# Ledger of designs, part 298: peptides against a protein of PDB entry 7AE7

Target 1, 321 residues: chain A of PDB entry 7AE7
Amino acid sequence: KVYKDLREFLEVLEQEGQLIRVKEEVNPEPDIAAAGRAAANLGKNQPAVFFEKIKGYKYSVVTNVHGSWQNHALMLGLDKNTSTKDQFYELNRRWDKFPVPPNVVKREAAPCKENVIDKDINLFEILPLYRINEQDGGFYISKASVVTADPEYPDDFNKLNVGTYRIQVKDRDRVGIQALAMHDIAVQLEKAEAENKPLPIAITIGNNPLVTFMASTPVGYNQNEYEFVGALQDGVPMDIVKSDLYDHLYVPAGSEVVLEGHIIPRVRTVEGPFGEFPGSYSGARLQCEVKIDRITHRTNPIFENLYLGIPWTEIDYLMAL

## One batch from the design tools (peptide; made by RFdiffusion4, then SolubleMPNN)

Design b2_p29_8_s2 (from b2_p29_8, 16 letters changed)
Fold by OpenDDE base, seed 5:
Formats: sequence, C-alpha cells, structure tokens
Structure b2_p29_8_s2 (fold): chain B 321 residues (1-321), chain A 29 residues (1-29)
Amino acid sequence: as target 1 above (321 residues)
Amino acid sequence: SIEEGIKEVEAKNQERIAAAEAAFLASQA
C-alpha cells in the first residue's frame, strides 16, 4: 500500500487495530500526555492515539503515528507483523531505487491548498498547541517536515532539504527553530545570513508517513528526501506542489498544515527548555526565529505531534531505521 | 468562547517565555 497523505495512513492504522480513537473531549494538559502514556503501556504493539476533541481548540491531534514496529511495517505497506529483520531487508532493497522523482501537481489538485490564511496569522487558531512535557518552557511543533533550499542554487532540486527540527511557538506568527551546524539547513542559513537576507522556509505538518520518516533520516546535501520517499514507495512517485510564496520551494501535496515564512537573518532569541528525553531537559539557548507569512491547510486539519514518554519515545523508532 | 480561551493560552505562553528568558539571562551573569 502507498499513502497519499496522513489520513490514508490513519485509516489503515485504525483498520489494523494500531489506532486508538479518543472521542470524548480532553484537556490539552495533562490528558494528551496521560493518554499517550497509557497507550504506550499496552505493550510492544503501541498504537497511534487520535484525539478528536481538544478543549479550547477547533481541531484534532494525533500522536505516536510512528510509535511501533507494526506502524513501521504498515508505513512500508507490509503486513503489520513483518519482522524487524524483514522490514530492514525491504527498506534496503527499496533504498537502492533512489532516485524516484516526485510528481509536481497543480495547486488546485493539492489538498494542502484548500484553505489560505495570509492576514492576522494566529498559529493557536490552526494548531491545538499543548506542552509535550510538564516542564517545557512552551509549546512545540516536534514532528514537522521543514523545507528549505540553497540560496546560491535555488533551482537545484537536489539541494532542496526536507528535515525535522525542534520548533517552539514564540508568538501568533513566530516560531523558534533549532538549526544546528550539523544540519543541512545551517549551511543554507549561513549563506543567507552572510548577505543579511532571509532564508525562505516551509514548515509542513501532518504528512505522508514516509515524508516524516525521510525528514528524520540523514541523507547527503545533494540528495532530495522526496526522491527517497518515491524509492521507499517501491518506485511510486510522491506528489508535491509549489509553495505559494516561493517558486523554488515544494511541499507535500497532502500536508495537513503548511507554514510558509522566512528565518529572520542574524536574529537569535531564547528557546527552551524542552524535555527531549525522560528526565533530561535541554536548557534554554539562543536559537533562530522564523516569521510566518502565510498558512495553507486542509479543511479540519489534523495536528500530528511527537509522542514523548516512557519506556520508548516515538523518536527512538524514527532514528532506529 | 474559543477565542477568549485562545487569548488566555497565548498570554500564558508569553509569561512562560518571559520566565525562560529571565532564567537564561540570570544563568549568563
């Protein structure tokens, strides 16, 4: 099975008994984290948890989408009981199909373009924001696929980067982003900041599960993550669409939410603390700041966010492959 | 209303950010 978007994957997870649907209204804190921990305690077959109703918000949250080997097997379109060994074998076999170029679809054919917000941007109206950990300094978008390009080579599609970064919500239209020197985004930002120019950015939320997987998987600077998604789909291209603000940025056509904006050059603001691991908090640091200039989203967007808890976090599965 | 609730969450977020900034500045002194 190949998935066009998060919704098709969630449907399969539910059919396979790998999704818990919470239909009652929950408080963002502490109920989301508590329910996630309760689901994690059900054993090795940890399901995704879908919260239909969040008190004080309009839209839904889903967590732990990649939180088990069963979910990884289903992501690859395999039987949910496929062994870890056989999953690795199949992953490696498909990896050798790189590159599989994506399909560029028309704007009118892209579900992520159903709604547009270009004025009075407020992230709190679109995303049911909550603290992942009780001691977090704020709200985080922890499972976004962030799209940037090389400002020196904007037309080189091989230098288009899709990565996962820690993102703190700072204001209605501002987020902090952790761009470490080892990340491809840091190379691109350095080039932009040398000229005191903004770096164009698209922060995409709620994607095809293979996009999220590849955004969390290190690849070469001259390798496009979308071409690996096509390889991991056993040679079926994924669908991408041009961003609204930038001709050289392409986003997944099926994204639930797309935040388009720019990294403000040579600005650093306090970000954190954040509980990356159980019992371990990263201290506050000076990090980059993104201005959000435009939002596109699907009708009734689903906020996919990372599950962090005991004994295994969702990130452990994303990094283990 | 949802709108009033969002404003309260925004205000609380700004208070937490301000506290984190103050703590960071104090750790650099």
Scores: peptide ipSAE 0.482, ipTM 0.911, DockQ to the pose 0.781
Fold by OpenDDE base, seed 1:
Structure b2_p29_8_s2 (fold): chain B 321 residues (1-321), chain A 29 residues (1-29)
Amino acid sequence: as target 1 above (321 residues)
Amino acid sequence: SIEEGIKEVEAKNQERIAAAEAAFLASQA
């Protein structure tokens, strides 16, 4: 099976008994993290946890979407009981299908374009933000697929990067982003900053699970993650749509939320601390800052965020394949 | 209201950020 969006995947997870739906109103803190930990303790079949109602917020949260081998099997459209070995075999088989170019859909056909916010931007109105860890210095968006391009080669689709980066919410319309030197985004940012220009960015939240997977998987600088998503869909192209602000940026057509903006050139602000692993905190450090200039979102957007549990984190599964 | 609750969360976030910034600056001195 191929999924157009997160919602189709969540439906399958629920049908397969790999999603817990929490219908009662929860407190953002500590209930989301606590319920995630409780779900992780249910044994080998760690389900996703969908929180329908969050106190003080309008919208929902889902966590631990990639948090088990069963969920990974289902992501690949396999039986949930497919062995890890067979999942790896199938992943490798499909990887050889690269490149599978995406379909560019019309704006009107893209669910991520259902709603637009272009003034008085407030991330807190759209995302039910919470601290992932109790000692976190703030709220994090930890499973976003971040789209950037090479500012020297903006029309080179092979240089379009879709990556996962640590993102701290800094204000209503600003986020800190961790662009490490080893990431393609850092190369692109360096080029923009050399000219003191903003780097265009689209931060996409709540995607087709293979987009999130590929955004967490290192690929070559001249390889497009969307073309790998098509490969991992066994040769079925994924659907992308042009961003509203930038002709050269494309986002997943089915994204729950798209934050369009720019990295502010030559600005560094304090980001952190963040509990990257249970019981370990990365200290605060100077990071890049993104100004959000436009939001597009699906009606009743689902905030997909990372689960950091004990003993296995969702990161362990995202990085294990 | 939800709006008031959001404003409170925003305020708490800014307080935490300011505290982290202050702590970071103090660690660099």
Scores: peptide ipSAE 0.482, ipTM 0.911, DockQ to the pose 0.800
Fold by OpenDDE base, seed 2:
Structure b2_p29_8_s2 (fold): chain B 321 residues (1-321), chain A 29 residues (1-29)
Amino acid sequence: as target 1 above (321 residues)
Amino acid sequence: SIEEGIKEVEAKNQERIAAAEAAFLASQA
């Protein structure tokens, strides 16, 4: 099976008994993190947790979407009981299909374009933000697929980067982003900052699970993650759409929320602390700052965010393959 | 209201950010 978006995957997870639906109103803190930890303690078949109602917010949260080998099997369209070995075999078999170019769909055909916010931007109105860890310095978007291009070669589709980065919400329309030197985004940012230019960016939330997987998987600088998504879909192209602000940036057509903006050149602001692992905090540090200039989103957008817990984290599954 | 609740969350977020910034600056001194 191939999934167009997060919603199609959540439907399958629910059908397969790999999703818990919380229908009661929950407090963002501590209930989301607490329920995630409780779900993690249910054993090896850890379900996703979908919170329908968040106190003080309009929209829903889902966590732990990639949080088990069963969920990974289902992501690949395999039987949920497929062994890790057989999942790896199938991943490797499909990897050899690279490149599978994506389909560029029209704006009118892209669910991520159903609603637009281009003035009075407030991230708190669109995302049910909460602290993942009690001692976090703020709210994090920890499972976004971030799209950037090479500013020297903006039309080179092979240099279009889709990556996962730590993102702290700094204000209504500003986020901090951790762009480490080893990340492709850092190379692109260095080029933009050398000319004192903004780096165009699209932060996409709530994607096709293979997009999230590939955004967390290191590939070559001259390899496009969307072309690997098509390979991992067994040769079925994924659907992308042009961003609203930038001709050279493409986002998943099915994204729940797309934050379009720019990294402010040569600006660094304090970001953190963040509990990257249980009991381990990455301290506050100077990081890049993104101005959000436009939001597009699906009607009733689902905020997908990372589960962090003991004895495992969701990132352990995203990076283990 | 939801709007009032959002404003409260925003204010609390800014307080936390300001505290983290102050702590960071103090650690660099």
Scores: peptide ipSAE 0.494, ipTM 0.915, DockQ to the pose 0.803
Fold by OpenDDE base, seed 4:
Structure b2_p29_8_s2 (fold): chain B 321 residues (1-321), chain A 29 residues (1-29)
Amino acid sequence: as target 1 above (321 residues)
Amino acid sequence: SIEEGIKEVEAKNQERIAAAEAAFLASQA
């Protein structure tokens, strides 16, 4: 099975008994993190947790989408009881199908374009933001697929980067992003900053689960993550759409929320602290700042965020293969 | 209201950020 978006995947998770739906209103803190921990304690078959109602917010949250080997099997369109070994063999078999170019769909065919916010941007009106850990310095978007391009080669689709980065919400229309020197985004930012130019960026939230997986998987600088998504879909192209602000940036057509903006050149602001692992906090550091200039989103957008807890974090499954 | 709740969350976020910035600057001095 191939998934067009997060919603199709969540439907399958629910059908397979790999999603818990919380229908009662919860407090963002501590209930989201507490429920995630409780789900993790159910054993090896950790379900996703979908919160329909969050106090003080309009929209829903889902966590732990990739939080088990069963969920990982289902992501690959396999039986949920497929062994880790067989999942690995199937992943490798499909990986060899690279490249599978994506389909560029029209704007009217892209669910992520259903709603537009281009003025009075407020992230808190769109995303049910919460602290993952009690000691976090703020709210994080921890499971976004971030799209950037090489500013010297903006039309080279092979240099289009889709990566996962730690993103702290700084204001209504600003986020901090952790762009480490080892990441492709840092190479692209260095080129932009050399000329004191903004780096165009699209931060995409709530995607096809294979997009999220590939955004967390290191690939070569001249390899496009979307072409790997098509390979992992066993040769079925994924659907992408042009961003609204930038002709050279493409986003998943089915994204729940797309934050379009730019990294402000040669600006660094304090980001953190963040609890990357239970009991382990990364200190505050100077990091890049993104101005959000436009939001597109699906009607009733689902905020997909990372689960961090004991004994296994969702990141352990995203990085395990 | 949801609007009032959002404003409170925004304010708390700004307070936390300001505290983190102050702590960081103090650690660099």
Scores: peptide ipSAE 0.490, ipTM 0.916, DockQ to the pose 0.732

Design b2_p29_8_s3 (from b2_p29_8, 12 letters changed)
Fold by OpenDDE base, seed 5:
Structure b2_p29_8_s3 (fold): chain B 321 residues (1-321), chain A 29 residues (1-29)
Amino acid sequence: as target 1 above (321 residues)
Amino acid sequence: SIKEGIEEIEKKNKERNEAAEAAFRASQL
């Protein structure tokens, strides 16, 4: 099975008994985190948790999409009971199919382009934001696939980077991003900042589960994560579409939300604190700031966000393969 | 209304960010 978007994957998770649907209205805090913890306690097969109604917001949240070995098996289009060994064998077998180039679809064929916001941008109108941990300094977007390019080689598709970074919501149209020196985005940002230029960025939310997986998987600077997604789809290309603001940035055609903008050159603002692991807070630090200039989104967008629970976090599964 | 609820949560987010910034500045002294 290959998935075009998050929605097709959530349908399969529900059919396989790997998704809990919460139909009653919940408070963003503490109910989302509490329900996630309760789901994690149901045993070894941690389901995704889908919240249909969130008090004070228009749209839904889903958490723990990658939060089990069963969900990983289903992501690969395998039987949910496929052993971790057999999943790893199949992952390696498919990895050797790299590169599988993506299909570039027309704007009109991309679900992420159904709605556009280009003025009076307010992230709180589009994303049901909540604190993941009670002591977090703010709201985080923790499962975004962030797209950037090399400013020196903007047309080199092999240097197009799709990565996962910690993103704090700072204002209606501003986010803090943790771009560490070990990340490919930091190399690209250094080149832009040397010339005091903005770095173009697309922050994509609610993707094909293999996009989120590959964005969390380290690859070479000259390797495109979308070409690995095609490999992990057993040679079926994924669908991408050109961003609205930038000719050289491509986003997943099926993204629930796309935040297009730029990293402000040579600006650093306080980001954090954030509870990266249960009982450990990373302190506040000076981090990069992104201005959001345009939003595109699907009708009734689903906010996919990370589950941080005990004993296993969703990060542990994303990093374990 | 949803609008009023969003405005309230935005305000709370601003206050939290300002508090975090103040705490950070205090830690650098």
Scores: peptide ipSAE 0.470, ipTM 0.907, DockQ to the pose 0.804
Fold by OpenDDE base, seed 1:
Structure b2_p29_8_s3 (fold): chain B 321 residues (1-321), chain A 29 residues (1-29)
Amino acid sequence: as target 1 above (321 residues)
Amino acid sequence: SIKEGIEEIEKKNKERNEAAEAAFRASQL
């Protein structure tokens, strides 16, 4: 089974008994985190948790999408009871199919383009934002697939980077991003900042689960994560579309939300603290700042966000294979 | 209303960011 988007994956999770649907209105804090922890404690088969109604917001939240070996098997289009060993074997077998080039679809064929916001941008109108941890310095977007390119080689598709980074919401149209020196985005930003130029960026939320997986998986600087997604789809290309602002940035065609903008050159602002692990906080640091210039989104967009809880976090499953 | 709820949450986010910035500056002195 191959998934075009998050919605097709959530349908399969629900059919397989790997999705809990919360139909009652919840408070963003503490109810999302509390319900996620409660669901995670129900056993070894941690389901995704879908919150249909968030008080003070228009749209829904889903969490713990990758938070179990069953969900991980289903992501690979395998039986949910496939052993971790067999999942690893199948992942490695498919990895050898790299590269599988994506399909570039037209704008009118891309679900992420159903709605456009190009003025009076307010992230709080689109994303049901909440603190993941009680002591977090703010609201975080923790499962975004962030698209950037090499500013010296913008037309080199092999240098297009799709990565996962910690993103704090700073304002209605600004986010802080943790670009560590070991990440490809930091190399690209260094080149842009040397010339005092903005770095074009697309922050994509609510993707095909293999996009989220590959964005969390280190690859070579001259390797495109979308070509690995096609490999992990057993040779079926994924669908991508051009960003609206940048001809050289491509986003998943099925993304729930796309935040298009730029990293402001040579600006650093305080980001954090954030609870990276239960009971462990990363301190506040000076980090990069992104200005959001355009939003595209599906009708009734689903905010996919990270589950952080005990005994295991969702990140443990994203990094385990 | 949803609008009032969003405005309140935006305000809380601003206050939290300002507090974190103040704490960071104090730690650098």
Scores: peptide ipSAE 0.471, ipTM 0.909, DockQ to the pose 0.831
Fold by OpenDDE base, seed 4:
Structure b2_p29_8_s3 (fold): chain B 321 residues (1-321), chain A 29 residues (1-29)
Amino acid sequence: as target 1 above (321 residues)
Amino acid sequence: SIKEGIEEIEKKNKERNEAAEAAFRASQL
């Protein structure tokens, strides 16, 4: 099985008994985190948790999408009971198919383009934001696939980077991004900042689960994560679409939400604190700031966010392969 | 209303960010 988007994957998770649907209205805090902990207590085969109604918000939240080996097997289109060993064997077999170039679809064929917001941008109207940890300094987008390019080689598709970065919501149309020096985004930002230019960025939320997986997997600077997604789809290309603001940025065609904007050159603002692990808080640091200039989104967008629960985090499964 | 709920959450987020910034600045002195 290959998935075009998050919705097709969530449907399979639900059919396989790997998704809990919460139909009652919940409070963002503490109910989302509490339900995730309750799901974690069901044992090794933790389901995703889908919240249909969030108090004070229009749209839904899903968490713990990658939170088990069964969900990982299903992501690969395998039987949910496929052993970790056999999953690893199949992953490696498919990895050798790299590169599998993506299909570029037309704008009108891309579900992520169903709705556009180009003025009066307010992230709180689109994303049911909540505090993941009780001591977090703010609201985080923790499971976004962030698209950037090399500003010196913008047309080199092999240098297009799709990565996962911690993103704090600063305002209606501004986010802080944690760009560490070891990440490809930091190399690209350094080049832009040398010329005092903005770095174009697309922050994508609610993707094909293999996009999220590859965005969390380190690859070479001259390797495109979308070409690995096609490899992990056993040679089936994924669908991408051109961003609205930038000719050189491509986003997953099925993204629930796309935040298009720019990293403001030579600006640093306070980001954090954030609880990366239970009982471990990263302190506040000076980080980059992104201005959001345009949003595209699916009708009734689903906010996919990371589950940070005890004892197993969703990060443990994203990093274990 | 949803609007009032969003406005309240925006306010809380602003207050939290301002507090974090103030705490950070104080830690650099």
Scores: peptide ipSAE 0.503, ipTM 0.918, DockQ to the pose 0.793
Fold by OpenDDE base, seed 2:
Structure b2_p29_8_s3 (fold): chain B 321 residues (1-321), chain A 29 residues (1-29)
Amino acid sequence: as target 1 above (321 residues)
Amino acid sequence: SIKEGIEEIEKKNKERNEAAEAAFRASQL
C-alpha cells in the first residue's frame, strides 16, 4: 500500500490497532508527554497517540507515528507483523529503484494549499505547541521535513534537500533551527550567508510517513529525498507541489502544515535547552533564525510531533533502518 | 476563550525564551 498523506497512514494505523485515539480534552502539558510515556510502556507494539482535543488550542496532535516496528512495517505497506529482517530486505530491494521522480501536481490539487495565512502570522493559532520535556527552553517542532535548495544551483532538483532538524518556536512568526555543519542545510546556508542573502525554506509538518522517514535518513548532497520516497513506494511517485513563495522549492502535496519563509542571513539567536534524550539536555546555543512569511495548511491540520520517552524514542526507529 | 489561551501561552513562551537567553549570556561570562 502507498499513502498519499499522514491521514491515510493514521487510518491504517487505527485499523491495525496501532493508534490510540484520545477523545477527551487534554492539557498540552503534561498530558501529551505523559500519555506518550504510557503508550510506550505497552511494550514493543507501541501505538501512535492521536489527541483530538487540546485545551487552549483549535487543532489536534499526533505523536509516536513511527514509534514501533509494526508502524514501520505498515509504513512500507507490509503486514504489521513483518520481521525487522524482512522489512530491511524489502527496504533494500526498493532502494535500488532510486531514482523515482515525484509527480508535480497543480496548486489546486494539493491538500496542503486548502488554507493560506499570509498576514498576521501566528504559529500558535495553527500548531498546538507544547514542551516535549519539562525543562525545555520552549516549544519544539521536532518532526518536520525541512525543504531547502542550493542557492548557487536553485534549479538543480538533485540538490533539493529534505531534512529533519530541531526547530524551536521563538515567536509568532519566528523559529530557531539547528543547522549543524555536517547537515546539507548548513552547506546551503553557508552559500547564502557568503552573499548576505536569505536562504529560502519550507518547513513541512504532518507528511506521508515515508517523507518523514527519508528526511531523517542521510543521503548524498546530490540525491533528492523525494526520489527515494518514490523508490520506497515500490516505484510509485509521490506527489509534490510548488511552494507559494519560491519557484524552486517543492513541498509534499499532502502536508498538514507548510511554513514558508527564510533563514535570516548572519543572524544567530539563542536556541535551547532541549532534552534530546531522557536525562540528557543539550545546552542553549546560538543558532539560525527563520522568519515565517507564509503558512499553508489543510483544513483541521494535524500537528505531528516527535515522541521522546523511555525506553525508546521515535528517533531510535527512524534511524534504525 | 481560545484567543485568550493562545495569548497566555505566547506570553509563557516569550518569558521562557528570555530566561534561556539570559542564562546563556550568564554562562558566557
Scores: peptide ipSAE 0.474, ipTM 0.909, DockQ to the pose 0.809

